Peptides against a protein of PDB entry 4Z5W. Designs and how they scored, part 81

Target 1, 305 residues: chain A of PDB entry 4Z5W
Amino acid sequence: IPDVFLELNKLWYFSAQSNLFNGEMPRSLSNSRSISLLSLRNNTLSGQIYLNCSAMTNLTSLDLASNSFSGSIPSNLPNCLRLKTINFAKIKFIAQIPESFKNFQSLTSLSFSNSSIQNISSALEILQHCQNLKTLVLTLNFQKEELPSVPSLQFKNLKVLIIASCQLRGTVPQWLSNSPSLQLLDLSWNQLSGTIPPWLGSLNSLFYLDLSNNTFIGEIPHSLTSLQSLVSKENAVEEPSPDFPFFKKKNTNAGGLQYNQPSSFPPMIDLSYNSLNGSIWPEFGDLRQLHVLNLKNNNLSGNIP

## One batch from the design tools (peptide; aimed at target 1 N87 A164 D186 F244)

Design b2_p30_1 (made by RFdiffusion4)
Pose (drawn by RFdiffusion4):
Structure b2_p30_1 (pose): chain A 291 residues (1-233, 242-249, 256-305), chain P 30 residues (1-30)
Amino acid sequence: IPDVFLELNKLWYFSAQSNLFNGEMPRSLSNSRSISLLSLRNNTLSGQIYLNCSAMTNLTSLDLASNSFSGSIPSNLPNCLRLKTINFAKIKFIAQIPESFKNFQSLTSLSFSNSSIQNISSALEILQHCQNLKTLVLTLNFQKEELPSVPSLQFKNLKVLIIASCQLRGTVPQWLSNSPSLQLLDLSWNQLSGTIPPWLGSLNSLFYLDLSNNTFIGEIPHSLTSLQSLVSKPDFPFFKKGLQYNQPSSFPPMIDLSYNSLNGSIWPEFGDLRQLHVLNLKNNNLSGNIP
Amino acid sequence: EEETYNEEMYNMLKNSVKPSSTPSGYIYTD
């Protein structure tokens, strides 16, 4: 990508995604005062990611995903004070999230999916301090680590939480109850154990719950039949393992408890869930009748 | 309408417990 971005001082939108571009991002792009939306994803771009946050005061959305970059996660990113969305998926950082990210107050959306992020304990203790974080994707990282049960964790405005295919040990942590506005929860494809917490049914905005492919035991909590959003009625897309979904509401309402060790019966009160599109209880130890 | 709803709910619950060799999916970003 040519180094001509000092000359293009009115450029607020640049999208070069899904091409064959390689090499580093030109430094002038890293200094662009005018750039707001930048999408370079799905190229062969490489090197340490450098962004001058004193210079890029209009940067609002950054998508460098699926590229050949290496080095660390830039620690100066919180200083890009208008930056609201970062898609850093499929960049092999082999690193932890910098502590400075506790100060990233403009951030509303973050994806480190499949990015070789280590230490989910430290990563979550940091990111809980980003007060405007509404969506978080940590899928395919933290391999075989423990999902922290530390009760001090609070993600207050969190709408979408996805940490799948990390083979995480531990239980569904209770601190997730501190995210009362949670819409979409995906903990699938992990090693999670214990029982399914009844407080999940207390989440009034939750319409999509993927607990599939875990080691969960015990009963289906009765509170799931009273889930409010299941009973009654911005750009950074998601892929489901790939089928694209543009926003969280693109996912039809779902309960997927499949591929666990759940026991007991199916509650008749599930009939109260009139807005439920998908109910997947396959590959469990469930017994009794079908209501 | 309510009878149709109850038949559909029953069919959903019945089909929900059928075993499958294909695992459930997960969400990610590109």

Design b2_p30_1_s1 (made by RFdiffusion4, then SolubleMPNN; from b2_p30_1, 16 letters changed)
Fold by OpenDDE base, seed 1:
Structure b2_p30_1_s1 (fold): chain B 305 residues (1-305), chain A 30 residues (1-30)
Amino acid sequence: as target 1 above (305 residues)
Amino acid sequence: MEKEEEEKFKKMLEESIKPTSTPSGYLTTE
């Protein structure tokens, strides 16, 4: 990309997504005082990510996903006092989340999907301090780590949590009960074990639950038949979506179905590809807003209601 | 109304357990 942004003192939005841009990010862009929305996703940009947060005082959204950036996660990003949305998906950092992110109070939406992030315990311990964090995507990181079950972890304002395809061990963590506004949970494609906890049915805003392709055992919690967001339409709070799309993928090399916002996801319970037993509850019929129930490849028995 | 909802639910249950060769997909932002 040419280094011509110094003269663009009125540039509010710049999108160069899905191009063939290579080399480093232009320094004039990294110092832009006017820019609010920056998307460079799906290019071949390289080098260290550097943003002059003291200059970039209007930056609200940053999408650098699917680039060839290297080096460390920029520890100075919390100094970008208006920065709300960050997409760093598919950037191979091979790093932990910086401790400075404890101070990232402007942050509302974060993705590190497939970014070679390490130490899930440290990541969650840091990110719980982001009081405005509503969307967290950590898919394809933390390979074979243990999902921390520390009850003191608290994401009070979390609405979207995606930690899929990490080969994570452990159980469904009790600290998720501290997120009463949770609307979407994807913990699929892990090695999570134990029973599905009944308290998941108390998450009254939860309309999308994916626990598929794990090692869960026992019965389906009857409390899932009482998910209030799936009983009635009234709880569909249209909240501000992240400025980045989501994709449903079966593997890393396949194209995914694109969703522009979490509200575009079909109301779903996916418990498929586990070792669940017992009956299918007839009271799933009370979930009048449920579009997709997936119980495939379990050890369920009895009659179909 | 009630009968149509019951039929819709029954169909959803039948589809819920129908065999597949591969797991459903997971969510990403990439």
Scores: peptide ipSAE 0.546, ipTM 0.899, DockQ to the pose 0.824
OpenDDE base, seeds 2, 3, 4, 5: peptide ipSAE 0.507, 0.521, 0.528, 0.518; ipTM 0.887, 0.891, 0.890, 0.888

Design b2_p30_1_s2 (made by RFdiffusion4, then SolubleMPNN; from b2_p30_1, 17 letters changed)
Fold by OpenDDE base, seed 1:
Structure b2_p30_1_s2 (fold): chain B 305 residues (1-305), chain A 30 residues (1-30)
Amino acid sequence: as target 1 above (305 residues)
Amino acid sequence: SEKEFEERYREMLENSIKNSSVPPGFITTE
């Protein structure tokens, strides 16, 4: 990308996504005072990510996903006082989340999907301090680590949590019960074990639950038949979605179906590919808003209700 | 209608347990 942005003192939005841009990010762009939305997603940009947060006082959204950036996660990003949305998916950092992110009060949406992030315990301990964090995507990281079950972890404003395909060990963490506004939970494609906890049915805003392809045992919690968001059509006020799209992928190498907003996902309960036993509860018939129920490849018995 | 719901629900239940060779997908931002 040419280094011509110094003269563009009124540039509010710059999108050059899905192009063939290579080399480093232009320094004039990294120092832009006017830019609010920056998307360079799906290019071949390289080098260290550097943003002059003292200059970039209007920056609200940053999408650098699917680039060939290297080096450290920029620890100075919390100094970008208006920065709300960050997508760093598919950037091979091989790093932990910086401790400075404890101070990232402007942050509302964060993705590190497939970014070689390490130490899930440290990541969650840091990110719980982001009081405005509503969307967190950590898919394809933390390979074979243990999902922390520390009850002191608190994500009070969390609406979307996606930690899929990490081969994580452990159980469904009780600290998620401290997130009463949770709407979408994807913990699929892990090695999570134990029983599915009944308190999941108390998450009244939860319309999308994916626990598929784990090692869960026991019966399906009857409390899942009482998920309020799936019983009644709540007039969910469309909250501001992240400025980055989501993708449902069948595997790491396939292109996914694009969803522009979390609300675009169909209301779903997916418990498939586990070791669940017992019957299908007839009271799943009370979930009038449910579009997809997936119970495939379990040890369920009895009649279909 | 209630009948249309029951029909869709029955279809959803029948589809819920059909064998598949491939696990369902997961969500990313890439």
Scores: peptide ipSAE 0.518, ipTM 0.890, DockQ to the pose 0.791
OpenDDE base, seeds 2, 3, 4, 5: peptide ipSAE 0.261, 0.494, 0.500, 0.510; ipTM 0.641, 0.880, 0.892, 0.888

Design b2_p30_1_s3 (made by RFdiffusion4, then SolubleMPNN; from b2_p30_1, 19 letters changed)
Fold by OpenDDE base, seed 4:
Structure b2_p30_1_s3 (fold): chain B 305 residues (1-305), chain A 30 residues (1-30)
Amino acid sequence: as target 1 above (305 residues)
Amino acid sequence: SSLEEERRRREMLANSIINSSTPSGFLTTE
């Protein structure tokens, strides 16, 4: 990418995604005072990620996903006082989340999907201080770590949580009950165990639940048949719209189906590929907004309602 | 028997609901 952005004093939006750009990010771009939306996703950009946050006072969205950047996660990003959305997916950092992210009050949407992030306990302990954080994607990190169940963890404004395909051990964490605005939860493709907790049915905004491909046991909580978002349409919940797309992947090597917004996901309960037993509750028929109920590959028995 | 056929129909309907065609997968941003 040419270093010509000093002359572009009115540049608000720059998207050069899905090209063959290589080399380092231009210095004029990392010092742009005018830019608000920056997307360089799916290129071959390299070097260290550096943003001059004192200059980039209008930066609100950053997508650098699927590039060949190296080095540390930029610890100065919290100094970009208007920066709301960050997509660092598929950048091989091999790092922990910086402690400076405790101060990242502008942050609303963060993805580190497949970025070789380590120490999930530290990551969640840091990110809980981001009071405006609504969307958090940590898929394909923390391989074989334990999902922390510390009740003191609190994500008050969290609406979308995706921590899939991490081979995480542990149970569904009780601290998620402190996120009453949660709309989407994906903990699929882990090694999570224990029972599915009944308090999940108290998350009145939860319309998408994926717990598939785990080692859950016991009965399906009856409280899931009373999820208010799936009973009635009247839940005018403001959906978070991050400036980056989502993909549903069948495996780590396959291309995913693209979803532009969380609101484009079908209302779903997926509990498939577990060791759940007991009956299917007839009251699942009361979930009039539910599009997908997937209970396949379990140990369920009794009468099908 | 007609009852066994109705049971099989209910089981097939139930299996069709349970086996909903949504591909198993996980969410990413890549």
Scores: peptide ipSAE 0.486, ipTM 0.851, DockQ to the pose 0.325
OpenDDE base, seeds 1, 2, 3, 5: peptide ipSAE 0.467, 0.452, 0.471, 0.467; ipTM 0.855, 0.842, 0.859, 0.849

Design b2_p30_1_s4 (made by RFdiffusion4, then SolubleMPNN; from b2_p30_1, 18 letters changed)
Fold by OpenDDE base, seed 1:
Structure b2_p30_1_s4 (fold): chain B 305 residues (1-305), chain A 30 residues (1-30)
Amino acid sequence: as target 1 above (305 residues)
Amino acid sequence: SEEERKKKFAEMLKNSIIPTSEPPGFLTTE
């Protein structure tokens, strides 16, 4: 990308996504005072990510996903006082979340999907301090780590949590009960064990639950038949979505089905590919808003209701 | 109708346990 952005004193939005841009991010762009939305997603940009947060006072959204950036996660990003949305998916950092992110009060949406992030315990401990954090995507990180179950972890305003395909060990963590506004939970493609906890049915805003491809045992909690968001239409709070798309993938190498916002996901319960036993509750019929129920490849028995 | 809803639900339940060769999907931002 040519380093000509110093002359663009009225540049509010710059989107150069899905191009063939290579080299380093232009310094004139990383010092832009006017830019609000910066998307360089799906290019071949390289080098260290650096943003002059003291200059970039209008920056609200940053999408650098699917680039060849290297080095550390920029620890100064919390100094970008208006920065709400960050997509750093598919950037191989090989790093932990910076401690400075404890101070990232402007942050509302964060993705590190497939970014070689390490230490899930530290990551969650840091990110819980982001009081405005609504969307957190950590898919394809933390290889074979243990999902922390520390009850003190608190994501009060969390709406979307995706930590899929990490091969995580442990159980469904009770600290998720501290997120009463949770709408979407994906913990699929892990090595999570134990029973599915009944308190998941108390998450009244939860319309999308994916626990598929784990090692869960026991019965399906009957409380899932009373998920309020799936019983009645009225609870579809259209919240402001992240400025980045989501993808449903079947493997790491295939293209996914694109969803522009979490509200575009069909209301779903996926418990497939576990070791669940017992019966299918007929009271799933009370979930009038449920579009997809997937219970395949379990040890379920009895009659189909 | 309530009958149509019950029929749709019964169909959903039948489909919920049908084996497929494809694993479930997971969500990403890439």
Scores: peptide ipSAE 0.523, ipTM 0.907, DockQ to the pose 0.822
OpenDDE base, seeds 2, 3, 4, 5: peptide ipSAE 0.232, 0.494, 0.514, 0.511; ipTM 0.690, 0.905, 0.907, 0.904; seed 2 fails the geometry check

Design b2_p30_2 (made by RFdiffusion4)
Pose (drawn by RFdiffusion4):
Structure b2_p30_2 (pose): chain A 291 residues (1-233, 242-249, 256-305), chain P 30 residues (1-30)
Amino acid sequence: IPDVFLELNKLWYFSAQSNLFNGEMPRSLSNSRSISLLSLRNNTLSGQIYLNCSAMTNLTSLDLASNSFSGSIPSNLPNCLRLKTINFAKIKFIAQIPESFKNFQSLTSLSFSNSSIQNISSALEILQHCQNLKTLVLTLNFQKEELPSVPSLQFKNLKVLIIASCQLRGTVPQWLSNSPSLQLLDLSWNQLSGTIPPWLGSLNSLFYLDLSNNTFIGEIPHSLTSLQSLVSKPDFPFFKKGLQYNQPSSFPPMIDLSYNSLNGSIWPEFGDLRQLHVLNLKNNNLSGNIP
Amino acid sequence: DSLNNLSNSLTNFSNELSNSLKPSSESEIF
């Protein structure tokens, strides 16, 4: 990508995604005062990611995903004070999230999916301090680590939480109850154990729950039949493993408890869930009748 | 009714145009 971005001082939108571009991002792009939307995803771009946050005061959305970059996660990123969305998926950082990210107050959407992020304990202790974070994708990181049960964790405005295919040990942590506005929860494809917490049924905005492919035991909590959003009625897309979904509401309402060790019966009160599109209880130890 | 149908056609065209300008992005979920 040519180094001509000092000359293009009115450029507020640049998208070069899904090409064969390689090498570093030109330094002038890293200094662009006017750039707002930048999408370079799905190229062969490489090197340490450098962004001058004193210079890029208009940067609102950054998508460098699925590229050949290496080095660390840039620690100066919280200083890009208009940056609201970062898609850093499929960049092999082999690193932890910098502590400075506790100060990233403009951040509303973050994806480190499949990015070789280590230490989910430190990563979540840091990111809980980002007060405006509404969506977090940590899928395919933290391999075989423990999902922290530390009760001090609070993600208050969190709408979307996805940490799948990390083979995470531990239980569904209670501190998730501190995310009362949660819409979409995906903890699938992990090693999670214990029982399914009844408080999940207390999440009034939750319409999509993927607990599939875990080691969960015990009963299906009765509170799931009273889930409010299941009973009654921006750009950074998601892929389901790939089928594209443009926003969280693009997912039909679902309960997927499949591939666990759940026991007991199916509650008749599930009939109260009139807005439920998908109910997947396959590959469990469930017994009794079908209501 | 004709003015409301026109306004709806213009709104649909504006939405299609805005959607055509959006970049494609990916983030994997299981």

Design b2_p30_2_s1 (made by RFdiffusion4, then SolubleMPNN; from b2_p30_2, 21 letters changed)
Fold by OpenDDE base, seed 1:
Structure b2_p30_2_s1 (fold): chain B 305 residues (1-305), chain A 30 residues (1-30)
Amino acid sequence: as target 1 above (305 residues)
Amino acid sequence: EEEEEEKELLEKELEELLKSLLPQSSSEVS
């Protein structure tokens, strides 16, 4: 990418995604005062990620995913006071989340999917301080670590939590009960054990639950048949935050930025590939909004309702 | 095989999710 962004003093949006760009990110781009939206995803960009947050005062969205960046996670990103959305998926950092992210109050959406992030306990302890955090994706990290069950962890505004394919040990953490606005939970492809906790059915906004490919035992909690988001459309969640992908915002022609129509994660309960026993509850028939119920590869018995 | 296919599916779903978090410029919908 050429180093010409100093001249582009009115550039609000720059997308160079899905190209063949290599080398380092241009210094003029890292110092752009005008850019609000930056996407360089799916390239071969390399070197250390550096952003001059004191210059980049308009930066609101950063997508650097699927690049060959190396080194540390930029600890100065919380100084980008308007930065809401970060996608660092598929960047192999081999690092912990910086302690500075405790101060990342502008952050609404974060992905480190498949980024060789280490220390899930530290990561969650840090990120719980991000009061505006609504979407957190940590899939394909923390290999064989233990999912912390510390009840003091609080993600009050969390709507989406995805921590799949980590081979995580432990149980479904009680601290998730502190996230009453949770809409999507994926903990699939781990080594989580114990029983599925009944309090999951109290998450009235939860429409997508994936606990598949774990080592869960016991019965399916009957409370899952009472998930309010899956019973009625009228109980369909408050207007999704404009930053939340999953809801079809009507094309409000508001202000020149179209959010991608959410890839509609279907209303789903996946409990497949566990060691669950007992019956399939007939009251799953009350979940009139449910599109997918996957219970395959368990020890379930009795009649199919 | 099945595990790899499901991981690839999950990675695609995550990519779509992450794309949906990013505002698109209205000019690319032409």
Scores: peptide ipSAE 0.141, ipTM 0.718, DockQ to the pose 0.045
OpenDDE base, seeds 2, 3, 4, 5: peptide ipSAE 0.028, 0.055, 0.053, 0.027; ipTM 0.623, 0.673, 0.674, 0.603; seed 5 fails the geometry check

Design b2_p30_2_s2 (made by RFdiffusion4, then SolubleMPNN; from b2_p30_2, 20 letters changed)
Fold by OpenDDE base, seed 4:
Structure b2_p30_2_s2 (fold): chain B 305 residues (1-305), chain A 30 residues (1-30)
Amino acid sequence: as target 1 above (305 residues)
Amino acid sequence: DEEKELEELLKLLEQLLKESLLPKSSSDIS
């Protein structure tokens, strides 16, 4: 990428994703005062990620995923006061989340999927201070670590939590009950154990639950049959934030705000590949908005309702 | 400009989420 962005003082959006760009990110780009949206995803860019946050005062979104960047996670990113969304997926940092991220008040969405991030306890302790954090993706990190269950962890505004394929140990953490706006929870492909907690059924906005490929035991909580977001469209208490990528507003036809869930995230309960026992609750039939119920490869018994 | 910013932000978020789920499909092939 040429180092000419100083002259592009009106450039608001720059997307050069899915090309063959190599080398370092241009210094003029790292100092752009005009850029709000920057995507360089899926290239062969290398070197350290450096952004001059004092210059990049308009930066709201950063996608650098699937590049050959090296070095540390940029600890100065919280100084980018308008930066809401970060995608660092598939960048191999081999690092912990910087402590400076405690101050990342503009942050709404963060992905470190498959970025060799370490220390989930520290990561969650840091990120809980991000008061505007709605989407957190940490899949393929923290290999064989323990998912912290510390009740003091609070993600009050969290809507999406995805921590899949980490081989995490522990139980479904009680601190998730402090996230009443949670819409999507994916803890699949871990080594989580214990029972599925009944309080999951109290998450009134939860429409997508994936606990598949774990070591959960006991009965399916009956409270999952009362998930309000899956019972009726009208009882979805909080309209999913218009900022939630899962809800494309379809046109207001006369019958109310039908949020189209993206086809990529249908209303789902996946509890497959566990050691769950007991019966399938007939009251799963009350979940009129549910598209996928996957209970395969468990120890369930009784009648199929 | 704000509407376009929101649309592009939503696309980015959708992409983030899709990228997070892709590794699950690779385990079904092994």
Scores: peptide ipSAE 0.193, ipTM 0.761, DockQ to the pose 0.051
OpenDDE base, seeds 1, 2, 3, 5: peptide ipSAE 0.031, 0.101, 0.146, 0.107; ipTM 0.610, 0.719, 0.736, 0.721

Design b2_p30_2_s3 (made by RFdiffusion4, then SolubleMPNN; from b2_p30_2, 20 letters changed)
Fold by OpenDDE base, seed 4:
Structure b2_p30_2_s3 (fold): chain B 305 residues (1-305), chain A 30 residues (1-30)
Amino acid sequence: as target 1 above (305 residues)
Amino acid sequence: SEEEKLEEELKKLEEELLKSKLPKSSSEIS
């Protein structure tokens, strides 16, 4: 990529995604005062990620995913006071989340999916201080670590949590009950154990639950049959912020607030590939908004309702 | 708009999320 971005003083959107760009990020790009949205995803860019946050005062979105960047996670990113969205998926950092991210008040969406991130306890302890954090994705990290169950963890504004394929140990953490706006929970492909907690059914905005491929035991909580977002369209609590990519408003001409769940994330309960026992509750028939109920590969018994 | 572009970048984040979930379910059937 040429080092010409100082001349482009009106450039607010730069996308060079899915090319064959190599080498380092141009210094003029890292100092751009005009750029709001920067996407360099799916290239072969290398070197250390450095952004001059004192210059990049308009930066709101950063997508560097699927590049060959090396070194540390840039600890100065919280100084980019308008930076809402970060995608660092598939960048191999081999690092912990920087302590400076406690101050990342502009942060709304973060992905480190498959980025060789370590220490989930530290990561969650840091990221809970991000008061505007709505979307958190940590899939394919923290290999064989324990998912912290510390009740002091609070993600009050969290809408999406995805921590799949980590081989995480532990139980479904009670601190998730402090996230009443949670809409999507994926803890699939871990080594989580214990029972599925009944308080999950109190998450009134929860429409997508994936606990598949774990070691959960006991009965399916009857409270899952009363998930308000899956019972009624009208009882879907607060509109997912328009900043939530996952909810495209279909302009359906029918005057009801159709929460168009992203076609990518249908209303789903997946509890497959566990050791759950007992019956399938007939009251799953009350979940009129549910598209996918996957209970396969468990120890369930009785009649299919 | 800047908002529409933010929604597009956020949608790319979703698509990556979905792709990050898919690989393991296919490998146990082979």
Scores: peptide ipSAE 0.232, ipTM 0.787, DockQ to the pose 0.044
OpenDDE base, seeds 1, 2, 3, 5: peptide ipSAE 0.030, 0.027, 0.030, 0.031; ipTM 0.596, 0.633, 0.675, 0.674

Design b2_p30_2_s4 (made by RFdiffusion4, then SolubleMPNN; from b2_p30_2, 20 letters changed)
Fold by OpenDDE base, seed 4:
Structure b2_p30_2_s4 (fold): chain B 305 residues (1-305), chain A 30 residues (1-30)
Amino acid sequence: as target 1 above (305 residues)
Amino acid sequence: EEEEKLLEELLKKLLEELKSLLPKSESDIS
């Protein structure tokens, strides 16, 4: 990428995704005052990620995913006061989340999926201070660590939590009950154990639950048959923030906010590949908005309702 | 409005990318 961005003082959006760009990110780009949206994903860019946050005062979104960047996670990113969305997926950092991210108040969406991030306890302790954090994706990190169950963890505005394929140990963490706006939870492909907690059914906005490929035991909580977002269209208490790519408001002429869930994340309960026992509750029939119920490969018994 | 739409599209790409990383079967973990 040429080092010409100093002359582009009106450049608001730059997308050079899915090309063959190599080398380092141009210094003029790292100092751009005009850029709001920057995407360089799916390239072969290398070197240290550096952004001059004092210059990049308009930066709101950063997608550097699937590049060959090396070194540390940029600890100065919280100084980018308008930066809301970060995608660092598939960048191999081999690092912990910087302590400076406690101050990242502009942050609304973060992904480090498959980025060799370590220390889930520290990561969650840091990121809970991000008061505007709605989407957190940490899949394929923290290998064989323990998912912290510390009740003091609070993600009040969290809508999406995905921590799949980490081989995490522990139980479904009680601190998730402090996230009443949670819409999507994926903890699949871990080594989580214990029972599925009944309080999951109190998450009125939860429409997508993946707990598949774990070691859960006991009965399916009957409270899952009462997930309000899956019972009725009208009772989705919290309008999913327009920031949530999953809810395209189709203006259907009839005045009900029909949340069209994207085809990518249908309303789902996946509890497959566990050691769950007991019956399938007939009250799953009340979940009229549910598209996928996956209970396969468990120890369930009785009649199929 | 245009900025918000672009942020939504980025989030969508993020989540689609995540789905591509999830194992599809038990055989994909081995």
Scores: peptide ipSAE 0.151, ipTM 0.732, DockQ to the pose 0.045
OpenDDE base, seeds 1, 2, 3, 5: peptide ipSAE 0.028, 0.095, 0.030, 0.051; ipTM 0.577, 0.717, 0.541, 0.688

